# Peptides against a protein of PDB entry 4DOW, part 65

Target 1, 157 residues: chain A of PDB entry 4DOW
Amino acid sequence: TFSWVGRPLPNRKQFQQMYREICMKINDGSEIHIKVGQFVLIQGEDNKKPYVAKLIELFQNGAEVPPKKCARVQWFVRFLEIPVSKRHLLGRSPPAQEIFWYDCSDWDNKINVETIIGPVQVVALAPEEVIPVDQKSEETLFVKLSWNKKDFAPLPP

## One batch from the design tools (peptide; made by RFdiffusion4, then SolubleMPNN)

Design b2_p18_5_s1
Fold by OpenDDE base, seed 2:
Structure b2_p18_5_s1 (fold): chain B 157 residues (1-157), chain A 18 residues (1-18)
Amino acid sequence: as target 1 above (157 residues)
Amino acid sequence: SIKKEIEELNKKREEALK
C-alpha cells in the first residue's frame, strides 16, 4: 500500500495535489519512504527485469474516480531493451549493472505508484569511470550514456 | 486493477522502444 507523506505542495494544477514523499508499506509491515529525485524499480513483465526510473513528480490525480496516486518519471532503459540491430552502436559489451538515460519524450511518463517495487541506487559516471562489478555493489545501477533511439550520447547535464 | 496497469505499461513501453 502507498500513502502520502506530509502536506501537499502548493500548485495551481486543477485536480492535482503534489507531494514530495510517499510511503510504501510492504507485506512484513515495514515502511519505505521514497522522495522525488530518487530512483525506483518499476514492475515489468513476469519474466523480465524491472524497469528503472527517476521520480520527477509525485501527485494525486483527483480527476479520476477514485483518485489515483501517480508519479511522473524519467525513464531509463536496460541494454537488452534496445533493439538488437542497434546494440552495436554502443561499441562495447556493457555490464549488467549499466542502464541508459532514455532521451525521448515520445511516450507517457506517468505511472501508477502501485507499480513501484521499491527504491534503487543509481550512480551517474563519467565515460572514463569504471563500472564496479563486485558483490558489495551488486544492487547498484550505473548510467554513463543516454539513448535516443538513434544513438548513444553523453549524459544530459 | 494493478495487473491491468502493469500490462498497459509493458505494452506501451515495448511499442515505444521499437
Scores: peptide ipSAE 0.645, ipTM 0.951, DockQ to the pose 0.861
Fold by OpenDDE base, seed 5:
Structure b2_p18_5_s1 (fold): chain B 157 residues (1-157), chain A 18 residues (1-18)
Amino acid sequence: as target 1 above (157 residues)
Amino acid sequence: SIKKEIEELNKKREEALK
């Protein structure tokens, strides 16, 4: 169950109410609060690892019936989501903890908040920085590069 | 339904990343 936290933020978009924070209530009754700017895991297919995204906006879409609680996100991609024929462009075998900033706007970046599994930590690193090897690779994810479907590029400093 | 939302999301993602 998801519910808005706080009052709607000022905005001029028709049929939309924007929020800063949303509350996710899980089965045990505990609550997790997620804010704009945080990173989240989004449910994929059963045989796929969760997707990773940064929350850009939280909004209720009143144009839909019933209204939907939505988020606009910046996508990340995992290495294994990159076509096999293009993986060699990285020039190395990345650790499981590495993800890539998706530098394209070729598909919808709006999601239903109900697809969110929970928050995740994403840390930006310079290319020369070493990714620490932890026992759980999904605990903290690291991003060094962007992927634009053609090549990898360093993130701006 | 949430199931349909997930299916649609996955479909769009697969098409975009292809």
Scores: peptide ipSAE 0.646, ipTM 0.951, DockQ to the pose 0.857
Fold by OpenDDE base, seed 4:
Formats: sequence, structure tokens, C-alpha cells
Structure b2_p18_5_s1 (fold): chain B 157 residues (1-157), chain A 18 residues (1-18)
Amino acid sequence: as target 1 above (157 residues)
Amino acid sequence: SIKKEIEELNKKREEALK
């Protein structure tokens, strides 16, 4: 169950109410608050690892019936989601914790918040920085590069 | 339904990343 936290932000969009924070209530009754700017795991295909995204906007879409709680996100991709024929472009074998900033606008960046599994920690690193891969830090994901379906590049600003 | 939302998301993602 998801519910908005706080009052809507000032907005001129006719059918949208924008929010800064949303509350996710999980099975045990506990609550997790997620804010714009945080990273989340999104439910993927069966037997696949969850998708990773950064929350850019939280809004209720009043044009739909019933209204939907939505988010606009910046997508990340996992190495194994990149076509086999392109993986060599990285020039190295990345650790499982590495993800890539998806630098394309060819894909819908709106999701239903109900697809969110929970928050996740994502840390941006310089290319030369070492990704810690010990068991204690496996819950953290790391991003060094962007992927634009053609090549890997330094992270955008 | 949530199931439908997930299916659509997966389909779009698969198509985009080809």
C-alpha cells in the first residue's frame, strides 16, 4: 500500500498533483518513506533481478480513473541487460554490483509506484575508483558509466 | 491491475534494450 506524505507541491499541471514523499506500507505493517531523489528497486520479470531507478518526480495522475500514483524515473541498466554483442565495449568484467545510467529518451520513464519493491543505495564513483565487493557491501549498487545503446561514457552531470 | 502494470513495464524494457 502506498500513500502520499505531506501536501501537494505547487503545480500548474491540470491533472497532476506533485509530491515530495511517499509512504510504502509493507507486509509486517512497517512503513518506509521514499523521497524524490532516492533510488528504488522495481519489480522485474520473473526470476530476474529487480530494475533500478532514481526517482525524479512523484505525482498523482488525475486524468486516469481511478487516479494513479506515479513516478518519473531515471533508469539504470544491469550489465546482463546489455546485448551480448555490445558487452565487449566495456573492456572489463564488471562486478555484480555495478549498474549503468541509461542515457536514452526512447523509453517511457513513468511508472506506477505499486511496482516499487523498496529503496536501494546507489553510489556514483569515478571510473578509477574501486568498487567494494565484500559481502558486507553487496546491498549497495555502484554506477561509474552511462550506456546509450552504442557505447559506455562517463556519467552525465 | 498490478500484474498488468508489471507485464507492460517488462515488455517496454525488453523492447527498448534490444
Scores: peptide ipSAE 0.645, ipTM 0.951, DockQ to the pose 0.831
Fold by OpenDDE base, seed 1:
Structure b2_p18_5_s1 (fold): chain B 157 residues (1-157), chain A 18 residues (1-18)
Amino acid sequence: as target 1 above (157 residues)
Amino acid sequence: SIKKEIEELNKKREEALK
C-alpha cells in the first residue's frame, strides 16, 4: 500500500498533484518512506533482477479513473540487459553491483508506484575508482558510466 | 491490474533496450 506524505506541491498541471514523499506500507505493517531523488528497485520479470531507477517526480495522475499514483524516473540498466553484440564496448567484465545510467529519451519514464519494491543505495564513482565487492557493500549499487544504446560514456554531470 | 502494468513495463523495456 502506498500513500502520499505531506501536502501537494504547487503545480500548474491541471490533473496532476505533485508530492515530495510517499509512504510504502509492507505486509508486516512496517512503513518505508521514499522521497524524490532517492533510488528504488522496481519489479522485473520473474526470475530476473529488479530494475533500478532514480525518482525524479512523484505525482498523482487525476486524468485517469481511478487516479494513479505515479513516478517519473531516471532509468538505469544492468550489464546483462545490454545486447550481447554491444557488451564488448565496455572493454571489461563489470562486477554484479555495477549499473549504467540510461541516456536515452526513447522510452517511457513513468511508472506506477505499486511497481516499486523498495529503496536502494546507488553510488556514483569515477571510472578509476574501484567498486567494492564485499558483504558490507552487497546492498549498494555503483554507477560509473552511461549507456545510450550506442556506446558507454562518462556519467553526465 | 498491477500484474498487467508490470508486464507492460517489461515489454516496453525489452523493446527499448534491443
Scores: peptide ipSAE 0.647, ipTM 0.951, DockQ to the pose 0.834

Design b2_p18_5_s2
Fold by OpenDDE base, seed 5:
Order: structure tokens, then sequence, then C-alpha cells
Structure b2_p18_5_s2 (fold): chain B 157 residues (1-157), chain A 18 residues (1-18)
């Protein structure tokens, strides 16, 4: 169950109410609050790791019936999501906790908040920085590069 | 409801990243 936290933010978009924070209530009865700017895990395919995204906007789409609680996100991609024929472009075998900033606008970046599994920590690193190897690959994820479907590129400083 | 959303998301993602 998801519910908005706080009052709607000022905006000029018709049929949309924007928010800064949303509350996710889990089966335990406990609550997890997620804010714009945080990173989240999103339900992926069966037997596959969840998707990773940064929350850019939280909004209710009143144009739909019933109204949908939505988020606009910046996508990340995992190495194994990159076509096999292009993985060699990285020039190395990345650790499991490395993800890549998806640098394309060719695909919808809107999701239903109900697809969110929970928050996750994402840390940006310089290319020369070492990714600490941990037993829990989903505990903290690291990003060094972007992927634009053609090549990998360093993130801007 | 959520299951359908997940399915659609997965399909769009696979198509975009292929």
Amino acid sequence: as target 1 above (157 residues)
Amino acid sequence: EVEEEIKKLNERRKKALS
C-alpha cells in the first residue's frame, strides 16, 4: 500500500498533483518513506535482479481512472541487461554491485509506484576508485559510467 | 493490477535495451 506524505507541491501540470514523499506500507505493518532524489529497486522479471532507478518526480495522474500514483525516474541498467555483443566495450568484468547510468531518452521513464520494492543505496565513484566487494550485492550499488546503447562513458565530475 | 504493470514494464524495458 502506498500513500502520499505531506501536501501537494505547487505545479502547473493539468491533472497532476506532485509530491515530495510517499509512504510504502509493508506486510509487517511497518512503513518506509521514500523521497524524490532517492534510489529505489523496481520489480524485474522473474528470477532476475530488480531494476534500479533514481526518483525524479512523484505525482498522481488524475487523468487516469482510477488515478494512478506514479513516479518519473532516471534509469540505471545492470551489466547483464546490456546485449552480449556489446558487453566487451566495457573492457573489464564488472562486480555484481556495479550499475550504469542509462543515458538515453528513447524510452518511457514513468512507473507505477506499486512496482517499487524499496529503497537502495547508490554511490557514484570515479573510474579509478575501487568498488568495495561485499557479500550483499544489493546492499550498496555503485555507478562509474553511463551507457547510451552504443558505448560506455565516464560520468561528468 | 500490479502484475500487469510489472509485465508491461518488463516488456518495454527489454525492447528498449535490446
Scores: peptide ipSAE 0.671, ipTM 0.954, DockQ to the pose 0.820
Fold by OpenDDE base, seed 2:
Structure b2_p18_5_s2 (fold): chain B 157 residues (1-157), chain A 18 residues (1-18)
Amino acid sequence: as target 1 above (157 residues)
Amino acid sequence: EVEEEIKKLNERRKKALS
């Protein structure tokens, strides 16, 4: 169950109400608050790792009946989602915790918030920084590069 | 309903990243 937190933000979009924060209520009754700018895990294919995204906007689409709670996201991709024929372009075997900034605008970046599994920690690193693999933060993901379907590149500013 | 949204998302993602 998802519900908006706070009042709608000012905007001029006719059929949209924008929000800063959303509340996710899980099975045990506890609540998790997720804000714009945070990173989330999104439901992937069965028996596969979830997708990773950064929340850019939270909005209710009033043009739909019933209104839909949506998010606009910046996508990340996992190494195994990159075509086999192009993985060699990375020049190394990345750790499982590494993800890549998807640097393309050819893909719908809107999701239904119901597909969100929960928040996740994503840390941006410089190319020379080592991705730590420790037991306390094994669920933390790291991003060093972008992927534009042709090659890997340094992260956008 | 959520299952359908997930299905659609997966399909779009597969197409985009292929």
Scores: peptide ipSAE 0.673, ipTM 0.954, DockQ to the pose 0.810
Fold by OpenDDE base, seed 1:
Structure b2_p18_5_s2 (fold): chain B 157 residues (1-157), chain A 18 residues (1-18)
Amino acid sequence: as target 1 above (157 residues)
Amino acid sequence: EVEEEIKKLNERRKKALS
């Protein structure tokens, strides 16, 4: 169950209400608050790791009936989602905790908030920085590069 | 339903990243 936190933000879009924060109620009754700018895990395929995204905006689409709670996100991709024929372009075998900034606008960046599993920590690193792969950082993901379907590149500023 | 949303998302993602 998801519910908006706080009042809607000023918005020029007629049928969309913008929000800063949303509350996710978990089965055990506990609540998790997620804000714009945070990173989230999104439900993936069965038996596959969840997707990773940064929340860009939270909004309710009133043009739909019933109204839909949505989010605009910046996608990340996992190494195994890169086509096999192009994985060699990385030039290394990435650790399991590495993800890549998806630098394309060729597909929908809007999601239903109901697909969100929960928050996750994503840390940006320089290429020369070592990704800590230990038990203490098990839940933290790291990003060094972007992927634009053609090549890997340094992260955007 | 959430399950349908997940299915559609997965399909679009696979198509885009392929």
Scores: peptide ipSAE 0.669, ipTM 0.953, DockQ to the pose 0.841
Fold by OpenDDE base, seed 4:
Order: C-alpha cells, then sequence, then structure tokens
Structure b2_p18_5_s2 (fold): chain B 157 residues (1-157), chain A 18 residues (1-18)
C-alpha cells in the first residue's frame, strides 16, 4: 500500500498533484518513506533481477479513474539487458553491481508506484574508480557510464 | 491489477531496449 506524505506541492497542472514523498507500507506493517531523488527497485520479469530507476517526480494522475499514484523516473539498465551484439562495446566484463544510465527518451518514463519493490542505494563513480565487490557491498549498485543504445559514455559531471 | 501494470512495463521495456 502506498500513500502520499505531506501536502501537494504547488503546480499549475490541472490533473496532477505533485508530492515530494510517498509512504510504502510493507507486508509486516512497517513503513518505508521514499522521496524524489532517491533510487528504487521496480518489479521486473519473472525470475529476473528488478529494474533500477531514479525518482524524478511523484504525482497523482487525476485524469484517470480512479486516480493513480505515479512517478516519473530516470531509467537504468543492467548489462544483461543490453543486446549481446553490443556488449563488447564496454570493453570489459562488468561486475553484477554495475548498472548504466539509460540515455534515451524513446519510451515512457512514467510508472505506477505500485510497481516499486523498495529503495536501493546507487553510487556514481568515475570510470577509473574501483567498484567494491565484497559481500557487504552487494546491496549497493554502481553507475559509471551511460548507455544510449549505440555506445557507452562517461556520465556528465 | 498491479500484475497487469508489471506486464505492460516489461513489454515496453523489452521493446525499447531490443
Amino acid sequence: as target 1 above (157 residues)
Amino acid sequence: EVEEEIKKLNERRKKALS
């Protein structure tokens, strides 16, 4: 179950109410608060790793009946989601913790918040920085590069 | 209901990344 935290932010969109924070009530009854700017895991395909995204905005879409709690996100992609024929462009075998900033606008970046599994830690690194791969750091994901379906590139400063 | 949303998301994602 998801519920808005706080009052809606001022905006001029007729059918949208924007929020800064949302509350996620999990199975045991505890609550997790997620804010704009944080990273989340989103349910993926069966038996596949979840998707990773950065929350850009949280909003209720009043144009739908009933209204839906939505988020606009910046997508990340996992290495295994990149076509096999293009993986060689990376020039290395990435660790499982590495994800890539999806630098395309060719599909919808809106989601239903009900697809969110929970928060996740994503750390941006310079290309030359070493990704920690010990057991204690497995919960943290790392991003060094963007992927635009053509090539990998360093993240903008 | 959420399952339908997940299904649609997966389909759109696969299409975009392929």
Scores: peptide ipSAE 0.670, ipTM 0.953, DockQ to the pose 0.862

Design b2_p18_5_s3
Fold by OpenDDE base, seed 4:
Structure b2_p18_5_s3 (fold): chain B 157 residues (1-157), chain A 18 residues (1-18)
Amino acid sequence: as target 1 above (157 residues)
Amino acid sequence: SVKEDIEKLNEERKKALS
């Protein structure tokens, strides 16, 4: 169950109410608050490898009946989602914890908040920084590069 | 439905990344 936290933010969009925070109620009755700017796991085809995204906007879409709780996100991609023929462009074998900033706008970045599994920690690193692979950091994902379907590039500071 | 949204997302993602 998802519910808005706080009052809607001022906006000029006729059918959209924007919010800063949403509350996710999980099975045991506890609550997790997720804010714009945080990273989330989104349900995909493979339950072991959910999608990763950064929340850009939280909004209720009043154009739908009933109104739909939505999020606009920045997508990340996993290495194995990149075509086999292009993986060599990375020039290395990435650890399982590495994800890539998707630098394209060729598909919709709107999601149903009900597809969110939960929050996740994503840490941006410089290319020369080492990704820790110990058990204590297995829950953390790391991003060094962007992927634009043509090549990998360093993230802007 | 949520199920339909997930299915749509999966298909669009695969298409975009291919």
Scores: peptide ipSAE 0.672, ipTM 0.953, DockQ to the pose 0.750
Fold by OpenDDE base, seed 1:
Structure b2_p18_5_s3 (fold): chain B 157 residues (1-157), chain A 18 residues (1-18)
Amino acid sequence: as target 1 above (157 residues)
Amino acid sequence: SVKEDIEKLNEERKKALS
């Protein structure tokens, strides 16, 4: 289950209440707090790796019945999600820990918070920095580049 | 439902990235 943490933030959007933090209660009864600006894993297709996103907004959409707890996110994509015909544009074989900043606005960036699996650590690196593959960093994902469906580019500022 | 939202997300994502 998911519940809001703290008081709603001021906003001008009709039918919306914005928040900075949400609490996720998992099966064993423990709680995980997730804040705007953090990175999360989102439920994907069966036998697929979970999606990765940065939380931009947390809001309750009162225009829906019943009201829906939502998040607006910045998407990341995994290398294997990029069309085979375009993968060569990277010029290298990325490690499994590398993800790419999706630099397009061509699909919805709103999600149901209930699709969130949990938080994840994402570290931005310069192109020349080496992605560590040791056991200590296995749970950490790394991003060096953006993908705009045409080419790879340095991360947006 | 959550299931429907996941399915919708999956389809839209595949479409956008294809």
Scores: peptide ipSAE 0.672, ipTM 0.953, DockQ to the pose 0.802
Fold by OpenDDE base, seed 2:
Structure b2_p18_5_s3 (fold): chain B 157 residues (1-157), chain A 18 residues (1-18)
Amino acid sequence: as target 1 above (157 residues)
Amino acid sequence: SVKEDIEKLNEERKKALS
């Protein structure tokens, strides 16, 4: 269950109400607040490897009946989602905690907020920085590079 | 439905990343 937090933000879109924060109610009755700019896990094909995204916009789509709570996201991709034939372009074997900034706009970046599993910590690192893979940080994901379907590149600003 | 949205997302994602 998801509900908006706070008042709608001013915007010029006729059928959209924008918000800064959303509340998701967990099965045990507890609540988690997620804000624009935070990172989330989104349900994918593999429940053990959900999709990762950064929330860039939260909005209610009033053009739908009933209105749908939506988010626009910046996608990340996992290494195993990259075609086998192109994985060699990385030049290394990444740790499981590494994800890549998807640097393309070739598919929809709108999601149903109900597909959000929960928040996740994503840390941006410089290429020379070591990705810590310890028990205390196993829940944290790290990003160093972008993937544009052709090659890996330094992180966008 | 949410289920349909998930399925659509999966399909579109696979297609885009292929």
Scores: peptide ipSAE 0.674, ipTM 0.954, DockQ to the pose 0.744
Fold by OpenDDE base, seed 3:
Structure b2_p18_5_s3 (fold): chain B 157 residues (1-157), chain A 18 residues (1-18)
Amino acid sequence: as target 1 above (157 residues)
Amino acid sequence: SVKEDIEKLNEERKKALS
């Protein structure tokens, strides 16, 4: 269950109410608050690794019937989602914890908030910084580069 | 539905990243 937290933010978009924060009620009854700017895991294909995204906007789309709780996101992609023929462009074998900032606008960045699994920690690193990988499976993800379907590029400072 | 949204997302994502 998802519910808005706080009052709507001022905006000029017709039929849309924007929010800063949303509350997820989990099965055990506990609540998790997620804010714009935080990172989330989004449900993908069954038995697949969830997608990773940064929340850019939270809004209720009143133009839909019924109104839909939505988010605009910045997508990240996993290395294995990059075409095999282009993976060599990275020049290295990335650790499993590395994700890439998707630097394209060629597909919709709107999601149903109900597809959100939960929050996730994403840490931006400089190229020279080592991704800390220990023996245990860690939930923290790391991003160093963007992917624009043509090449990898350093993240802007 | 949420299920349909997920399916749509998956398809669009695959197409975009291919």
Scores: peptide ipSAE 0.672, ipTM 0.954, DockQ to the pose 0.817

Design b2_p18_5_s4
Fold by OpenDDE base, seed 4:
Structure b2_p18_5_s4 (fold): chain B 157 residues (1-157), chain A 18 residues (1-18)
Amino acid sequence: as target 1 above (157 residues)
Amino acid sequence: SVKEEIEKLNEERKKALS
């Protein structure tokens, strides 16, 4: 169950109410608050790792019947989602914790918040920085590069 | 439904990343 936290933010969109924060109620009855700017896991296919995204906007879409709680996101992709023929462009075997900033505008960035599994920690690193591999960091994901379907590139500062 | 939303998302993602 998802519910808005706080009052709608000022905006000029006719059928949209924007919010800063949403509350996710989980099975045990506890609540997790997620804010714009945080990273989330999104449900994928069976036997696949969940998708990763950064929340850019939270809004209720009043044009839908009934109104939908939505988010605009910045997508990340996992190495194994990149076509086999292009993986060599990375020049290395990435650790399982590495994800890539998807740098394309050819894909819808709107999701239903009901697809969100929960929050996740994503840390940006310089290309030369080493990704730590220990038990304490196993739940943390790291991003060094972007992927634009043609090549990998360092993230801008 | 949530299931339908997930299925739609999966298909769009596969198409975009292929």
Scores: peptide ipSAE 0.641, ipTM 0.951, DockQ to the pose 0.861
Fold by OpenDDE base, seed 5:
Structure b2_p18_5_s4 (fold): chain B 157 residues (1-157), chain A 18 residues (1-18)
Amino acid sequence: as target 1 above (157 residues)
Amino acid sequence: SVKEEIEKLNEERKKALS
């Protein structure tokens, strides 16, 4: 289950209440707090490779019946999600921990918070920096480049 | 339902990334 933490933030949208933080209650009764700006794993088709996103906004959409707890996110994509015909554009075989900043605006970036599995650590690296590949760091994901469906590029500032 | 939301997300994602 998910519940809002704190008071709603000021906003202009008639049917939306914005928040900074949400609480996720786990089956064992423990609670995980997730804030705007953090990275999360989102349920996908493959449980072994959940989707990765950065939380941009947390809001309740009152225009829907019943109201939904939603998030606006910045998507990341995994290498294997890129079409086979374009993977060669990277010029290397990326480690499993590397993800790519999705640099397109032609895709809905709203999700239901109920699809969130939990938080995850994402670290931005310069192209020349080495991604650690040891088992101890398998929980951390790394991003060096963006993907715009046409080519890879350095991360935006 | 959450299941339906996930299915929708998967479909939209595949279309966008294809």
Scores: peptide ipSAE 0.645, ipTM 0.951, DockQ to the pose 0.737
Fold by OpenDDE base, seed 1:
Structure b2_p18_5_s4 (fold): chain B 157 residues (1-157), chain A 18 residues (1-18)
Amino acid sequence: as target 1 above (157 residues)
Amino acid sequence: SVKEEIEKLNEERKKALS
């Protein structure tokens, strides 16, 4: 169950109410608060690792009946989601904790908040920085590069 | 439903990244 936290933010978009924070209630009764700017895991296909995204906007879409709780996100992609024919462009075998900033506008970045599994920590690193693989960082994902379907590049500004 | 939303997301993602 998802519910809005706080008052809606001012906006000029018809049929939309924007929010800063949403509350996710877990089956055991505990609650997790997620804010704009945080990173989340989104449910993927069966037997696949969850998707990773940064929350850009939280909004309720009143144009739908019933109103839909939505998020606009910045997508990340995992290495194995990149076509086999293009993986060589990375020039290395990435660790399991590495994800890539998806730098394309050809894909809808709107999701239903009900697809969110929970929050996750994502850390940006310079290309020369080593991704820690110790137990302490097991829950942390790291991003060094963007992927624009043509090549890998340093993270956008 | 949530299931339908997930399926739609998966299909669109696969198409975009292919």
Scores: peptide ipSAE 0.642, ipTM 0.951, DockQ to the pose 0.826
Fold by OpenDDE base, seed 2:
Structure b2_p18_5_s4 (fold): chain B 157 residues (1-157), chain A 18 residues (1-18)
Amino acid sequence: as target 1 above (157 residues)
Amino acid sequence: SVKEEIEKLNEERKKALS
């Protein structure tokens, strides 16, 4: 269950009400607050790793009945989601904790917040920095590069 | 439904990344 936190932000969109924060109520009854700018895990296919995204905006789409709680996101992709024929372009075998900034505009970046599993920590690293793979950083994901379906590139600002 | 949203998301993602 998801509910908005705080008052709506000013915006000019007729049917959209924007928010800074949303509350996620989990099974045990506890609540997790997620804010714009944070990273989240999004439910993917069964038996697969969840998707990773950065929240760009949170909004309620009032044009739908009932109103839909939505998020606009920046997508990340996991290495195994990249076509087999193009994985060699990375030139290395990435650790499991590495994800890639999806640098394409050909894909809808709107989601239903109900698809969010929960928050996740994502750390941006320079190419020369080592991705720590230990028990303490097990839940942390790391990003160094972008993927634009053609090649890998340095991470956008 | 949420299930339908997830299915749609999965399909669109596969198409985009292929």
Scores: peptide ipSAE 0.641, ipTM 0.950, DockQ to the pose 0.860

Design b2_p18_6_s1 (from b2_p18_6, 9 letters changed)
Fold by OpenDDE base, seed 5:
Structure b2_p18_6_s1 (fold): chain B 157 residues (1-157), chain A 18 residues (1-18)
Amino acid sequence: as target 1 above (157 residues)
Amino acid sequence: SIEEDIKKLDEKRKKALS
């Protein structure tokens, strides 16, 4: 289950209440708090790796019946999600821990918060920095480049 | 439902990234 933490933030949107933090209650009764700006794993189809995203906004959409707890996110993409014909553009075989900043606004970036699996650590690296491939660090994801469906590029400042 | 939302997300994502 998910519940809002704290008071709503001021906003201009008529049917939306914005929040800074949400609480995710796990089956064992423990609670995980997730804030705007953090990175999360989002459920996909069975047998697929979870999607990775940065939380940009947390809001309740009152225009829906019943009201839905939503998030606006910045998407990341995994290498294997990139078309086979374009993977060569990277010029290297990336480690499994590398993800790419999706640099497009061509589809909806809103999600149901109930699709959030949990938080994840994402570390931005310079292109020359080495991504650690140690098994002990497999839970940490790394991003060096963006993907705009045409080519890879250095991350924006 | 969340299942429907996941399905919709997958479809949109595949379409966008293709």
Scores: peptide ipSAE 0.671, ipTM 0.954, DockQ to the pose 0.794
Fold by OpenDDE base, seed 3:
Structure b2_p18_6_s1 (fold): chain B 157 residues (1-157), chain A 18 residues (1-18)
Amino acid sequence: as target 1 above (157 residues)
Amino acid sequence: SIEEDIKKLDEKRKKALS
């Protein structure tokens, strides 16, 4: 289950209440708090790797019936989600832990918070930095570049 | 439903990334 943490943030959007933090109650009864700005795993098709996103906004959409707890996210994409014909543009074979900042606005960035699996660590690296692949970093994802459906580009500082 | 939302997300994502 998901519940808002704290009071709504000031905003000017009709029918929307914005929040900074949401609480996930997981199966064992423990609670995980996720804040705007953190990275999360989002459910996809069964048996597939979850999607990765950065939380940009948390809001309750009162225009829907019933009201829906939503998030706006910045998407990341995995290398294997990039068309085969364009993968060569990277010029290297990325490790499995590398993801790419999706630099497009061509699809909806709103999700149902109930599709959030949990938080994930995403570390931004400079191009020259080596992605660690040790056991301690197995669950950590790394981003060096953006993908805009045309080419890869360095992340801004 | 959550399942429907996931399905829609998958479809939109695949279309966008194709």
Scores: peptide ipSAE 0.672, ipTM 0.954, DockQ to the pose 0.830
Fold by OpenDDE base, seed 2:
Structure b2_p18_6_s1 (fold): chain B 157 residues (1-157), chain A 18 residues (1-18)
Amino acid sequence: as target 1 above (157 residues)
Amino acid sequence: SIEEDIKKLDEKRKKALS
């Protein structure tokens, strides 16, 4: 269950009400607050690893009946989501905790907040920095590069 | 439903990343 936190933000979109924060109530009854700018895991198909995204906007779409709680996100991609024929372009075998900034705008970045599994920690690293792969950092994901479907590149600012 | 949304997301994502 998801509910808005705080008052709506000013905006000019007729059917959209924007928010800064949303509350996620989990099975045990506890609540997790998620804010714009944080990273989240998004549910995929049954046996797939969850998708990773950065929240850039939280809004209620009033054009739908009933109104739908939505988010706009910046997508990340996992290495195994990159076509096999292009994985060699990375020039290395990345650790499982590495994700890539998706540097394309060729598809919808809107999601239903109900597909959010929960927050996740994503740390940006310079190319020369080592991705720590240990038990203490097990839940943390790391990003060094972007992927634009053609090549890998340094992270955007 | 959320199931439908997940399905649509998967389809769009696979298409975009292919």
Scores: peptide ipSAE 0.671, ipTM 0.954, DockQ to the pose 0.854
Fold by OpenDDE base, seed 1:
Structure b2_p18_6_s1 (fold): chain B 157 residues (1-157), chain A 18 residues (1-18)
Amino acid sequence: as target 1 above (157 residues)
Amino acid sequence: SIEEDIKKLDEKRKKALS
């Protein structure tokens, strides 16, 4: 169950109410609060690793009946999602904890908040920095580069 | 449904990244 936290933010978008925070209630009764700017795991199909995204906007879409709780996100991609023919462009075999900033706008970045599994920690690193693989960082994902379907590049400003 | 949304997301994502 998802519910809005706080008052809606001012906006000029018709049929939309924007929020800065949402509450996710877990089956055991515990609650997790997720805010704009945080990183989340998003559910995929069976046998697929969860998708990773940064929350850009939280909004209720009143144009739908019933109104739908939505999020606009910045996508990350995993190495194995990149076509085999282009993986060599990275020039290395990335660790499992590495993800890539998707630098394209060729598909919508709107999701149903109910597809959010939970928050996740994402840390930006410089290309020369080593990704820690110890147990302490097992739950942390790391991003060094962007992927624009043509090449890998340093993270956008 | 949520299942439909997930399926749709997967399809769009796969298409975009291919």
Scores: peptide ipSAE 0.671, ipTM 0.954, DockQ to the pose 0.852

